Peptides against a protein of PDB entry 2L9B. Designs and how they scored, part 2

Target 1, 91 residues: chain A of PDB entry 2L9B
Amino acid sequence: ANFLSQKFPELPSGIDVNINMTTPAMMISSELAKKPKEVQLKFLQKFQEWTRAHPEDAVSLLELCPQLSFVTAELLLTNGICKVDDLIPLA
Target 2, 91 residues: chain A of PDB entry 2L9B as posed
Amino acid sequence: ANFLSQKFPELPSGIDVNINMTTPAMMISSELAKKPKEVQLKFLQKFQEWTRAHPEDAASLLELCPQLSFVTAELLLTNGICKVDDLIPLA

## One batch from the design tools (peptide; aimed at target 1 L41 F47 L68)

Design b1_p9_1_s2 (made by RFdiffusion4, then SolubleMPNN; from b1_p9_1, 5 letters changed)
Fold by OpenDDE base, seed 1:
Structure b1_p9_1_s2 (fold): chain B 91 residues (1-91), chain A 9 residues (1-9)
Amino acid sequence: as target 1 above (91 residues)
Amino acid sequence: LLDELFSLI
């Protein structure tokens, strides 16, 4: 198992994306939505705690895996934790 | 940036 799956088992496993049929973002969103709400929230909690404890590593990880930034934003939005306007300053 | 993001959680 890769680092992400080991550290954050709440995340869906990676899948191939046919970009001719859909976008990576849509696929990620769809796969995330398959997870129970409690699992989604658990990921956010763990990722938050890990990021605060390891800020430099977190930056490196998000640079290496930019889809993880989308995951985080998507989960915040879909679970009603924040609104789109709340994320604008972070863009 | 990350601090700001997680302040929303």
Scores: peptide ipSAE 0.137, ipTM 0.747, DockQ to the pose 0.054
OpenDDE base, seeds 2, 3, 4, 5: peptide ipSAE 0.133, 0.135, 0.074, 0.135; ipTM 0.744, 0.746, 0.696, 0.746

Design b1_p9_1_s3 (made by RFdiffusion4, then SolubleMPNN; from b1_p9_1, 5 letters changed)
Fold by OpenDDE base, seed 5:
Structure b1_p9_1_s3 (fold): chain B 91 residues (1-91), chain A 9 residues (1-9)
Amino acid sequence: as target 1 above (91 residues)
Amino acid sequence: LLDKFFSLI
């Protein structure tokens, strides 16, 4: 398992995306939706706690793995935690 | 970014 899978086991495993059939964003959304709500929320909580404890590492990780920014936004929106307008400062 | 993120979750 890679670093992300080890650190955040709630995340789906990485897969090769056939972009001829879908977009990467849609694939991520689909894979996230396969996880139980409890697991999705657990990831958000753990990611929040880790980010607060390691802000410099969090910035580096989000720069290295831009998909995590999408994951976070997607989970916040799909679980009704925030609205699209709330994400404007993060975009 | 992070400060604003903290307020959302």
Scores: peptide ipSAE 0.118, ipTM 0.735, DockQ to the pose 0.053
OpenDDE base, seeds 1, 2, 3, 4: peptide ipSAE 0.116, 0.112, 0.114, 0.115; ipTM 0.733, 0.727, 0.731, 0.732

Design b1_p9_1_s4 (made by RFdiffusion4, then SolubleMPNN; from b1_p9_1 with E7K F9V)
Fold by OpenDDE base, seed 2:
Structure b1_p9_1_s4 (fold): chain B 91 residues (1-91), chain A 9 residues (1-9)
Amino acid sequence: as target 1 above (91 residues)
Amino acid sequence: LLEEFEKLV
C-alpha cells in the first residue's frame, strides 16, 4: 500500500467518478460521508497528533498531496468542528 | 485513496 493508505487507513480506497454527474470534490465529500462518524473523527485525531509531532513532514505531505487539505477542511466542517487549531502547528 | 482524490488539485 502507498504511504497515505498505510498511515491513514481511515481514508477511502480508490474509486472512479462519473464526471457527467459530479465533480471530483463532490465525490470525495460523498465518499468521506459514507465512512462512520467515528472513523472520520479518528482520522482527524490521528492526523492532528501526527501533525503536531511532525510539523515539517506534515507541511511536506500537504504540499505533495494538497487534496489532504480539502479532506481535512471538509471533515472539520461536516463534523461541526468550528476550529482549525489542528493546522496551527503548520504555521 | 480515491482515484479522483489523487487527481484533485
Scores: peptide ipSAE 0.045, ipTM 0.616, DockQ to the pose 0.076
OpenDDE base, seeds 1, 3, 4, 5: peptide ipSAE 0.036, 0.033, 0.037, 0.042; ipTM 0.613, 0.619, 0.608, 0.631

Design b1_p9_2 (made by RFdiffusion4)
Pose (drawn by RFdiffusion4):
Structure b1_p9_2 (pose): chain A 91 residues (1-91), chain P 9 residues (1-9)
Amino acid sequence: as target 2 above (91 residues)
Amino acid sequence: EYEAILEAL
């Protein structure tokens, strides 16, 4: 994964989830949604600028690392920026 | 407002 070792070498793997009692998706929502609204908006706007400045980098990272792909989608959902039906055009 | 993110996705 030269693309990552060059640009994104310190990518987090994610937390370990016991999916015998808690689903990853539900944790994903409660994870981002338990945060104050300022955080999702701060992340998304800052990330929006970063992805505009680096469309290849940002897209390719989303290509390989799904946490961010859905992290962004869930943040879009919790703020009402986008809905699930707006994400299936992306899917 | 979030076009770049949507294009990246």

Design b1_p9_2_s1 (made by RFdiffusion4, then SolubleMPNN; from b1_p9_2 with E7K)
Fold by OpenDDE base, seed 5:
Structure b1_p9_2_s1 (fold): chain B 91 residues (1-91), chain A 9 residues (1-9)
Amino acid sequence: as target 1 above (91 residues)
Amino acid sequence: EYEAILKAL
């Protein structure tokens, strides 16, 4: 009866990170790289739309799942959607 | 342990 699974039933299980082998950020980057760019961009699009429609839930999700903030930043940067400097005022 | 979550919302 986890809050996340109940509130966000479409959320995937995730992948356990072995911090002894790599950093969480590097692990996220590696996992994202396994997905086609088209899939990555589609994810960003859907996340953007969902965030606009449900801003309160978006904040809650990112607070409860901080790793998703890293995912979002990584996708924005690696797909050339924003620059590092663009993220500074948001950090 | 930490869980990396990836895909579409």
Scores: peptide ipSAE 0.047, ipTM 0.660, DockQ to the pose 0.053
OpenDDE base, seeds 1, 2, 3, 4: peptide ipSAE 0.036, 0.040, 0.036, 0.042; ipTM 0.641, 0.650, 0.641, 0.651

Design b1_p9_2_s2 (made by RFdiffusion4, then SolubleMPNN; from b1_p9_2 with E1P E7K)
Fold by OpenDDE base, seed 1:
Structure b1_p9_2_s2 (fold): chain B 91 residues (1-91), chain A 9 residues (1-9)
Amino acid sequence: as target 1 above (91 residues)
Amino acid sequence: PYEAILKAL
């Protein structure tokens, strides 16, 4: 088990992508949607707590695993926690 | 590029 799976077991396991008809984003969205809402929210809660406690490590992790940025954004949006405008960088 | 996501949490 890797760091992400151990630290955030709420995340789905990695899955191969059919490059012909499906994008990685579509696959991630699909796999996330298979998780119960309580699990999705639990991830967000734990990730929120971790990133606030370890902001430098959080940036490093998101740089290393850009898919995690998509995961986070997707879950925030699909659960109605934030709006698209909330994810736009501030001036 | 990650600040918006982190702040949205």
Scores: peptide ipSAE 0.300, ipTM 0.846, DockQ to the pose 0.168
OpenDDE base, seeds 2, 3, 4, 5: peptide ipSAE 0.293, 0.271, 0.296, 0.260; ipTM 0.845, 0.836, 0.845, 0.831

Design b1_p9_2_s3 (made by RFdiffusion4, then SolubleMPNN; from b1_p9_2 with E1D E7K)
Fold by OpenDDE base, seed 4:
Structure b1_p9_2_s3 (fold): chain B 91 residues (1-91), chain A 9 residues (1-9)
Amino acid sequence: as target 1 above (91 residues)
Amino acid sequence: DYEAILKAL
């Protein structure tokens, strides 16, 4: 069976990305912008707390779903939590 | 809850 589905049963399916019409970064930015800032910040807080409590699972999730790393970075940047330079050491 | 985030991907 799928490890992601078993380990993270509440994980949504996501949406297909049409690379001929947009880029993944554009899609992420656009979809995130549809959510109020309050919702974005709440997600970041919960994700941070979850990551601290479940570091092994967090690593697994981000390895299997690398797009989530882009999402997290986008949220951190657009909400003024970090600067681009802060992310360079993680590359 | 990460549902909204995953739907964006």
Scores: peptide ipSAE 0.079, ipTM 0.698, DockQ to the pose 0.066
OpenDDE base, seeds 1, 2, 3, 5: peptide ipSAE 0.069, 0.070, 0.053, 0.065; ipTM 0.689, 0.692, 0.679, 0.685

Design b1_p9_2_s4 (made by RFdiffusion4, then SolubleMPNN; from b1_p9_2, 3 letters changed)
Fold by OpenDDE base, seed 5:
Order: C-alpha cells, then sequence, then structure tokens
Structure b1_p9_2_s4 (fold): chain B 91 residues (1-91), chain A 9 residues (1-9)
C-alpha cells in the first residue's frame, strides 16, 4: 500500500485522465460541473474546516495530490469566492 | 467526506 492509502484511507481512487481526449483543466471543469453548486460549496467548507484542523495533513495531501490544488482553485474561481489575482501570489 | 474529490480527481 502506498502512503496516500495508508494516511488517507477514505481518499477515493480517482479517475483516469486520457490526455489525448482532454486537458487536465477541461477534465477538472467537467467533473466539477457534474456536481450541484450546493455540493461544491459543501466540499469547500468541509475542506476548509479540515485543513484548519489538520494543517500538516492538508499540506501533505496537496503535495501528494497536486490535482486537488487545481480543483480547489477552480472551485474558488467558478463560485466567485476569489479572483485570479488572489491566487497569483500563491502560485 | 471525499465526495467532491471522487468527482474531481
Amino acid sequence: as target 1 above (91 residues)
Amino acid sequence: DYDAILAAL
């Protein structure tokens, strides 16, 4: 078992990305769009709460799963919570 | 709850 599975046993397997059919950005956008706004906002809230309670684990998760950083950024932008300029200093 | 992660990852 890999570190991710051990440290985050509830982490989903994820989906394969066929880069010949789509881009990572397109994939993230399309997958997120399958969820209602309420679900998206719920995730953001829960993820925010979890990261505050487990900052070291949050850093580890985002380092091991960089796609999650892009997901979070996309959700923040598409839901009007932040602007692109707000994310530039973090990049 | 990793539902959103399941959807997006």
Scores: peptide ipSAE 0.060, ipTM 0.705, DockQ to the pose 0.068
OpenDDE base, seeds 1, 2, 3, 4: peptide ipSAE 0.058, 0.054, 0.058, 0.063; ipTM 0.701, 0.697, 0.698, 0.705; seed 4 fails the geometry check

Design b1_p9_3 (made by RFdiffusion4)
Pose (drawn by RFdiffusion4):
Structure b1_p9_3 (pose): chain A 91 residues (1-91), chain P 9 residues (1-9)
Amino acid sequence: as target 2 above (91 residues)
Amino acid sequence: DFYDILEIL
């Protein structure tokens, strides 16, 4: 994964979830949604600029690392920026 | 940087 070792070498793997009692998706929502609204908006706007400045980098990272792909989508959902039906065009 | 942005979460 030379692309990562060059640009994104410190990518987090994610937390370990016991999916015998809690689903990852539900944790994903409660994880981002338990945060104050300012955080999702701060992340998405800051990230929006970074991805505009680096479309190849940002897209390729989303290509390989799904946490961010859906982290962005869930944040879009919790703020009402986009809905699930708006994400299936992305899917 | 990207990692700085990621730390917002």

Design b1_p9_3_s1 (made by RFdiffusion4, then SolubleMPNN; from b1_p9_3, 3 letters changed)
Fold by OpenDDE base, seed 2:
Structure b1_p9_3_s1 (fold): chain B 91 residues (1-91), chain A 9 residues (1-9)
Amino acid sequence: as target 1 above (91 residues)
Amino acid sequence: SFFDILSIL
């Protein structure tokens, strides 16, 4: 089992990307979209709480798994929690 | 920062 899926079971398992057919971002977006909205929101809530409780571990995890940063941003956008412009000042 | 993004939930 993928490390991220073990830590955050709401996430899909990692898969290989055929870069000739798609981009990693598109693959992530597609796999996330297959999860029910309630599962997506549950991940966001749990991840938020975990990062607040364990900020040093969160930094290490995000360095190890940079795709997790994209996942979080993608879910915020696709669930209408924020707009792209809302993320700009935080970059 | 990324953590600031999370705070908007």
Scores: peptide ipSAE 0.107, ipTM 0.738, DockQ to the pose 0.059
OpenDDE base, seeds 1, 3, 4, 5: peptide ipSAE 0.106, 0.096, 0.034, 0.104; ipTM 0.738, 0.733, 0.619, 0.738

Design b1_p9_3_s2 (made by RFdiffusion4, then SolubleMPNN; from b1_p9_3, 4 letters changed)
Fold by OpenDDE base, seed 2:
Structure b1_p9_3_s2 (fold): chain B 91 residues (1-91), chain A 9 residues (1-9)
Amino acid sequence: as target 1 above (91 residues)
Amino acid sequence: SFFEILSIL
């Protein structure tokens, strides 16, 4: 298993996206929604703690895996933790 | 791949 699967087992496994049928964002949203809310929140908590402890590594990971940036934002939004306007300053 | 979700390239 790759780093993401090992470090954050709450995430769904990586899969290919058929861009003729859907967008990557839609696919990510759909796969995340299949996880129980408690699992989603657990990921957010663990990821928050990890990024605080390893900020430079976190930046590198997010650059390597831009999907993870979307995952984090999507989970924050869909769980009502923040609003879209709250994320604008971070863009 | 950009067309993969949640995996490292």
Scores: peptide ipSAE 0.039, ipTM 0.653, DockQ to the pose 0.064
OpenDDE base, seeds 1, 3, 4, 5: peptide ipSAE 0.034, 0.035, 0.032, 0.034; ipTM 0.621, 0.633, 0.613, 0.631

Design b1_p9_3_s3 (made by RFdiffusion4, then SolubleMPNN; from b1_p9_3, 3 letters changed)
Fold by OpenDDE base, seed 2:
Structure b1_p9_3_s3 (fold): chain B 91 residues (1-91), chain A 9 residues (1-9)
Amino acid sequence: as target 1 above (91 residues)
Amino acid sequence: SFFDILNIL
């Protein structure tokens, strides 16, 4: 298992995307939605706590794994924690 | 950056 899967087991495993039928973003959204809401929120909580404790490592991780930025934004939106307009100033 | 959105939680 890779670092991301080990550190954040709440995340779905990485899979290949058939770009002829869907987009990576759509696939990520679909896979995230398969997880129970409590698992989604657990990831957000753990990721927030880890990020606050290790901000420089978090930046490096997000650069290495850009899908993680989308994951975080998607979970915030789909769980009603924020609106799209809330993300614009931070993009 | 997307890093900053974590503070919305």
Scores: peptide ipSAE 0.149, ipTM 0.777, DockQ to the pose 0.059
OpenDDE base, seeds 1, 3, 4, 5: peptide ipSAE 0.127, 0.126, 0.123, 0.134; ipTM 0.760, 0.758, 0.758, 0.765

Design b1_p9_4 (made by RFdiffusion4)
Pose (drawn by RFdiffusion4):
Structure b1_p9_4 (pose): chain A 91 residues (1-91), chain P 9 residues (1-9)
Amino acid sequence: as target 2 above (91 residues)
Amino acid sequence: LEEFEKVLF
């Protein structure tokens, strides 16, 4: 993964989830949604600028690392910026 | 998010 070793070498793997009692998706929501609204908005706007400045980099990262793909979507959902039906066009 | 921020920004 030369693209990552060059640009994104320190990508987090994610937390370990016991999916015998808790689903990843539910944890994903409670994870981002338990945060104060300022955080999702801060991340998404800052990330929006970064992805505008670096469309290839940002898209390719989302291509390989799904946590950010859905992290962004869940943050869009919790703020009401986008809905699930708005994400299926992306899917 | 903080972990991604450390890499992205």

Design b1_p9_4_s1 (made by RFdiffusion4, then SolubleMPNN; from b1_p9_4, 3 letters changed)
Fold by OpenDDE base, seed 2:
Structure b1_p9_4_s1 (fold): chain B 91 residues (1-91), chain A 9 residues (1-9)
Amino acid sequence: as target 1 above (91 residues)
Amino acid sequence: IEAYEKVLF
């Protein structure tokens, strides 16, 4: 329904956050974890392929939707593809 | 991320 869900249907739909009880980062992590592993990996695969084919558009999208950077990093970490140290050079 | 506290995705 929303922009990101239309572009990447593997992502959860937008949700509200009660900031008195949690943080947006915690909610992102929690909602991503509700998706099956195969769906998480499918997103990573599609996003990687799209980014390689459209690097400038990918930069623009990540600037427009900064939560997507967290999503990508979180999925890489939680699926054991990357370690935190692997992301340090990109920070 | 703070900018998206009401719509995360």
Scores: peptide ipSAE 0.060, ipTM 0.665, DockQ to the pose 0.066
OpenDDE base, seeds 1, 3, 4, 5: peptide ipSAE 0.056, 0.049, 0.058, 0.051; ipTM 0.667, 0.658, 0.651, 0.662

Design b1_p9_4_s2 (made by RFdiffusion4, then SolubleMPNN; from b1_p9_4, 3 letters changed)
Fold by OpenDDE base, seed 5:
Structure b1_p9_4_s2 (fold): chain B 91 residues (1-91), chain A 9 residues (1-9)
Amino acid sequence: as target 1 above (91 residues)
Amino acid sequence: IDAFEKVLF
């Protein structure tokens, strides 16, 4: 597994993206959707706990891996945990 | 650049 998969094993294994086939966002969404909901929620729970415990590291990680921001937002939205309007103040 | 354009995760 790549860097993120090592840190968060609930995430899909990293793959090379051919953006000529689809948008990166759509690809991420598709790969995330292949994981069981239980696994998706487990990631969110672990990421939430880790972020609260290590806020400075969380900021650094999200800057280093901006795709993780999309992952988090996507999972929150698709699992009905928040709505788009809830994310506006954070954007 | 790899995050969105080259590498999924």
Scores: peptide ipSAE 0.116, ipTM 0.724, DockQ to the pose 0.065
OpenDDE base, seeds 1, 2, 3, 4: peptide ipSAE 0.087, 0.081, 0.069, 0.085; ipTM 0.706, 0.704, 0.694, 0.698; seeds 1, 2 fail the geometry check

Design b1_p9_4_s3 (made by RFdiffusion4, then SolubleMPNN; from b1_p9_4 with L1I F4Y)
Fold by OpenDDE base, seed 3:
Structure b1_p9_4_s3 (fold): chain B 91 residues (1-91), chain A 9 residues (1-9)
Amino acid sequence: as target 1 above (91 residues)
Amino acid sequence: IEEYEKVLF
């Protein structure tokens, strides 16, 4: 429905946050976990390829949509591709 | 992420 889901169909779409009930990070993690593993991995692959091909646009996108950085980190961690220590140097 | 509390995606 919105910008991110249009660009990356593997991501959740149309998800609002009720700040009175949860945090954005909690909701992101929950919604990502609902996606099949195959879809999660497909997003990571496509996003990696896109960012490699368009690094300048990737920087701009990640600044515009900070949640996308969290999404990527979350999926890397939950799928056992990275450990937390692997991401610390990037913080 | 804290600034984006209304819409996740």
Scores: peptide ipSAE 0.107, ipTM 0.713, DockQ to the pose 0.062
OpenDDE base, seeds 1, 2, 4, 5: peptide ipSAE 0.104, 0.105, 0.104, 0.106; ipTM 0.719, 0.713, 0.704, 0.719; seeds 2, 4, 5 fail the geometry check

Design b1_p9_4_s4 (made by RFdiffusion4, then SolubleMPNN; from b1_p9_4 with L1I E2D)
Fold by OpenDDE base, seed 3:
Structure b1_p9_4_s4 (fold): chain B 91 residues (1-91), chain A 9 residues (1-9)
Amino acid sequence: as target 1 above (91 residues)
Amino acid sequence: IDEFEKVLF
């Protein structure tokens, strides 16, 4: 979504499921992987800090944009910061 | 997966 990329410039922008035959999860993973590792890590840092500072807004945003939860989990896993077992309590 | 918005970003 345009507003997501504006709020978090490290995220991809202009990605629409409607023009593809690929599943949303696969598209998210693919688009995130195109970003440099330093950009991925920068997003995680900024998102963590923002979430800590604005927990109510963070909850609302994650409800509105469930893909953002997937983004966060995907980046944590692919960058070796956590394992799948670490995310189970959040499911 | 269908819970995601059709516009991902």
Scores: peptide ipSAE 0.108, ipTM 0.701, DockQ to the pose 0.062
OpenDDE base, seeds 1, 2, 4, 5: peptide ipSAE 0.131, 0.115, 0.124, 0.119; ipTM 0.712, 0.710, 0.714, 0.707; seeds 1, 2, 4, 5 fail the geometry check

Design b1_p9_5 (made by RFdiffusion4)
Pose (drawn by RFdiffusion4):
Structure b1_p9_5 (pose): chain A 91 residues (1-91), chain P 9 residues (1-9)
Amino acid sequence: as target 2 above (91 residues)
Amino acid sequence: MLEEFMELF
């Protein structure tokens, strides 16, 4: 993964989830949604600028690392910026 | 995870 070792070498793997009692998707929502609204908006706007400045980098990272792909989507959902039906065009 | 991603960008 030369693309990552060059640009994104310190990517987090994610937390370990016991999916015998808790689903990853539900944890994903409670994870981002338990945060104050300012955080999702701060992240998304800051990230929006970073991805506009670096469309290839940002897209390719989302291509390989799904946590961010759906982290962005869940943040869009919790703020009402986008809905699930708006994400299926992306899917 | 979100905080880690915020640190990256």

Design b1_p9_5_s1 (made by RFdiffusion4, then SolubleMPNN; from b1_p9_5, 5 letters changed)
Fold by OpenDDE base, seed 5:
Structure b1_p9_5_s1 (fold): chain B 91 residues (1-91), chain A 9 residues (1-9)
Amino acid sequence: as target 1 above (91 residues)
Amino acid sequence: LLDKFLELV
């Protein structure tokens, strides 16, 4: 398994995206939604804790894997943790 | 970015 799968097993495995059928963003949203809410929230908590402990690595990871920025935003929104306006300073 | 995220979660 890659780094993300090992560190954050709550994340779905990466898959090839058939962009003729959907967008990458929609695919990510769909795959995330397949996970139980408990698992989604657990990821957010673990990612938060890891980010606090390793802020420099977190920045590097988000630069390397920009899809994670979408993941975090999507999970925050879909679980009602924040609203779109709350994410403006993150964009 | 990260600081703001940490405040939301």
Scores: peptide ipSAE 0.172, ipTM 0.756, DockQ to the pose 0.056
OpenDDE base, seeds 1, 2, 3, 4: peptide ipSAE 0.168, 0.171, 0.170, 0.169; ipTM 0.752, 0.755, 0.754, 0.752

Design b1_p9_5_s3 (made by RFdiffusion4, then SolubleMPNN; from b1_p9_5, 4 letters changed)
Fold by OpenDDE base, seed 2:
Structure b1_p9_5_s3 (fold): chain B 91 residues (1-91), chain A 9 residues (1-9)
Amino acid sequence: as target 1 above (91 residues)
Amino acid sequence: LLEEFEKLV
C-alpha cells in the first residue's frame, strides 16, 4: 500500500467518478460521508497528533498531496468542528 | 485513496 493508505487507513480506497454527474470534490465529500462518524473523527485525531509531532513532514505531505487539505477542511466542517487549531502547528 | 482524490488539485 502507498504511504497515505498505510498511515491513514481511515481514508477511502480508490474509486472512479462519473464526471457527467459530479465533480471530483463532490465525490470525495460523498465518499468521506459514507465512512462512520467515528472513523472520520479518528482520522482527524490521528492526523492532528501526527501533525503536531511532525510539523515539517506534515507541511511536506500537504504540499505533495494538497487534496489532504480539502479532506481535512471538509471533515472539520461536516463534523461541526468550528476550529482549525489542528493546522496551527503548520504555521 | 480515491482515484479522483489523487487527481484533485
Scores: peptide ipSAE 0.045, ipTM 0.616, DockQ to the pose 0.077
OpenDDE base, seeds 1, 3, 4, 5: peptide ipSAE 0.036, 0.033, 0.037, 0.042; ipTM 0.613, 0.619, 0.608, 0.631

Design b1_p9_5_s4 (made by RFdiffusion4, then SolubleMPNN; from b1_p9_5, 4 letters changed)
Fold by OpenDDE base, seed 3:
Structure b1_p9_5_s4 (fold): chain B 91 residues (1-91), chain A 9 residues (1-9)
Amino acid sequence: as target 1 above (91 residues)
Amino acid sequence: LLDKFMELV
């Protein structure tokens, strides 16, 4: 098991993406939606706590795994924690 | 995004 799977078991396992059939973003959204709401919220909580304690490592992780930035944004939006307008200023 | 995430969760 890799770092992400061990540290954040709430995340879906990494899978190969055939970009000729779909986009990575669509695949991520689909896989996240398969997880129960409680699991999604638990991931957000754990990732926040870890980021608070290890901000430098969090930055490095997001650089290495930019899909994780999409994951956090997607979960914030789909769980009604924020709206698209809340993220626009960050672009 | 990270800063916003820390604010909202």
Scores: peptide ipSAE 0.139, ipTM 0.746, DockQ to the pose 0.060
OpenDDE base, seeds 1, 2, 4, 5: peptide ipSAE 0.136, 0.137, 0.033, 0.137; ipTM 0.743, 0.743, 0.612, 0.743

Design b1_p9_6 (made by RFdiffusion4)
Pose (drawn by RFdiffusion4):
Structure b1_p9_6 (pose): chain A 91 residues (1-91), chain P 9 residues (1-9)
Amino acid sequence: as target 2 above (91 residues)
Amino acid sequence: EFYEILSIL
């Protein structure tokens, strides 16, 4: 993964989830949604600029690392920026 | 820059 070792070498793996009692998706929502609204908006706007400045980098990272792909989608959902039906065009 | 942004979460 030379692309990552060059540009994104410190990517987090994610937390360990016991999916015998809790689903990852539900944790994903409660994880981002339990945060104050300012955080999702701060992340998404800051990330929006970063991804505009670096479309290849940002897209390729989302290509390989799904947490961010859906982290972004869930934040879009919780703020009402986009809906699930708006994400299927992306899917 | 990316990692700084990611840390917002």

Design b1_p9_6_s1 (made by RFdiffusion4, then SolubleMPNN; from b1_p9_6 with Y3M)
Fold by OpenDDE base, seed 5:
Structure b1_p9_6_s1 (fold): chain B 91 residues (1-91), chain A 9 residues (1-9)
Amino acid sequence: as target 1 above (91 residues)
Amino acid sequence: EFMEILSIL
């Protein structure tokens, strides 16, 4: 298992994306939605705690793995934790 | 760009 799978086991396993079938964003959204809500929320909690403790590493990780930025935003939005407008100041 | 989802590229 890679770093993400070990550190954040709540995440779905990484898979190859066939963009001829769908967009990467849609694929990520679909895979995330397969996880129970409590698992989604658990990831967000753990990721929040980790990013607070390791802000420099968090920035590096999100730059290295841009799909994780989408994951975080998607989960925040779909679980009603924030709205799109709430993310604008952070963009 | 997104050859794999939820993995470090």
Scores: peptide ipSAE 0.050, ipTM 0.705, DockQ to the pose 0.062
OpenDDE base, seeds 1, 2, 3, 4: peptide ipSAE 0.038, 0.050, 0.039, 0.047; ipTM 0.684, 0.705, 0.676, 0.703

Design b1_p9_6_s2 (made by RFdiffusion4, then SolubleMPNN; from b1_p9_6 with E1D Y3F)
Fold by OpenDDE base, seed 5:
Structure b1_p9_6_s2 (fold): chain B 91 residues (1-91), chain A 9 residues (1-9)
Amino acid sequence: as target 1 above (91 residues)
Amino acid sequence: DFFEILSIL
């Protein structure tokens, strides 16, 4: 397992996306939705705690793994934690 | 809360 899978086992496994059939965003959304709400929220909580403790590492990780930014935004929106307008400053 | 999560994005 890679670093992300080890650190955040709540995340779905990485896969090669066939972009001829879907978009990466759609695939991520679909895979995340397969996880129970409890698991989704657990990831957010763990990620929040980790970012608080390791803010510089968190920035580096998000630069290295841009999909995590999408994951975080998607989970916040789909779980009703924030609105699209709340994410505008981050886009 | 979500503001703390968003702050690192």
Scores: peptide ipSAE 0.057, ipTM 0.719, DockQ to the pose 0.059
OpenDDE base, seeds 1, 2, 3, 4: peptide ipSAE 0.032, 0.030, 0.033, 0.032; ipTM 0.615, 0.613, 0.623, 0.621

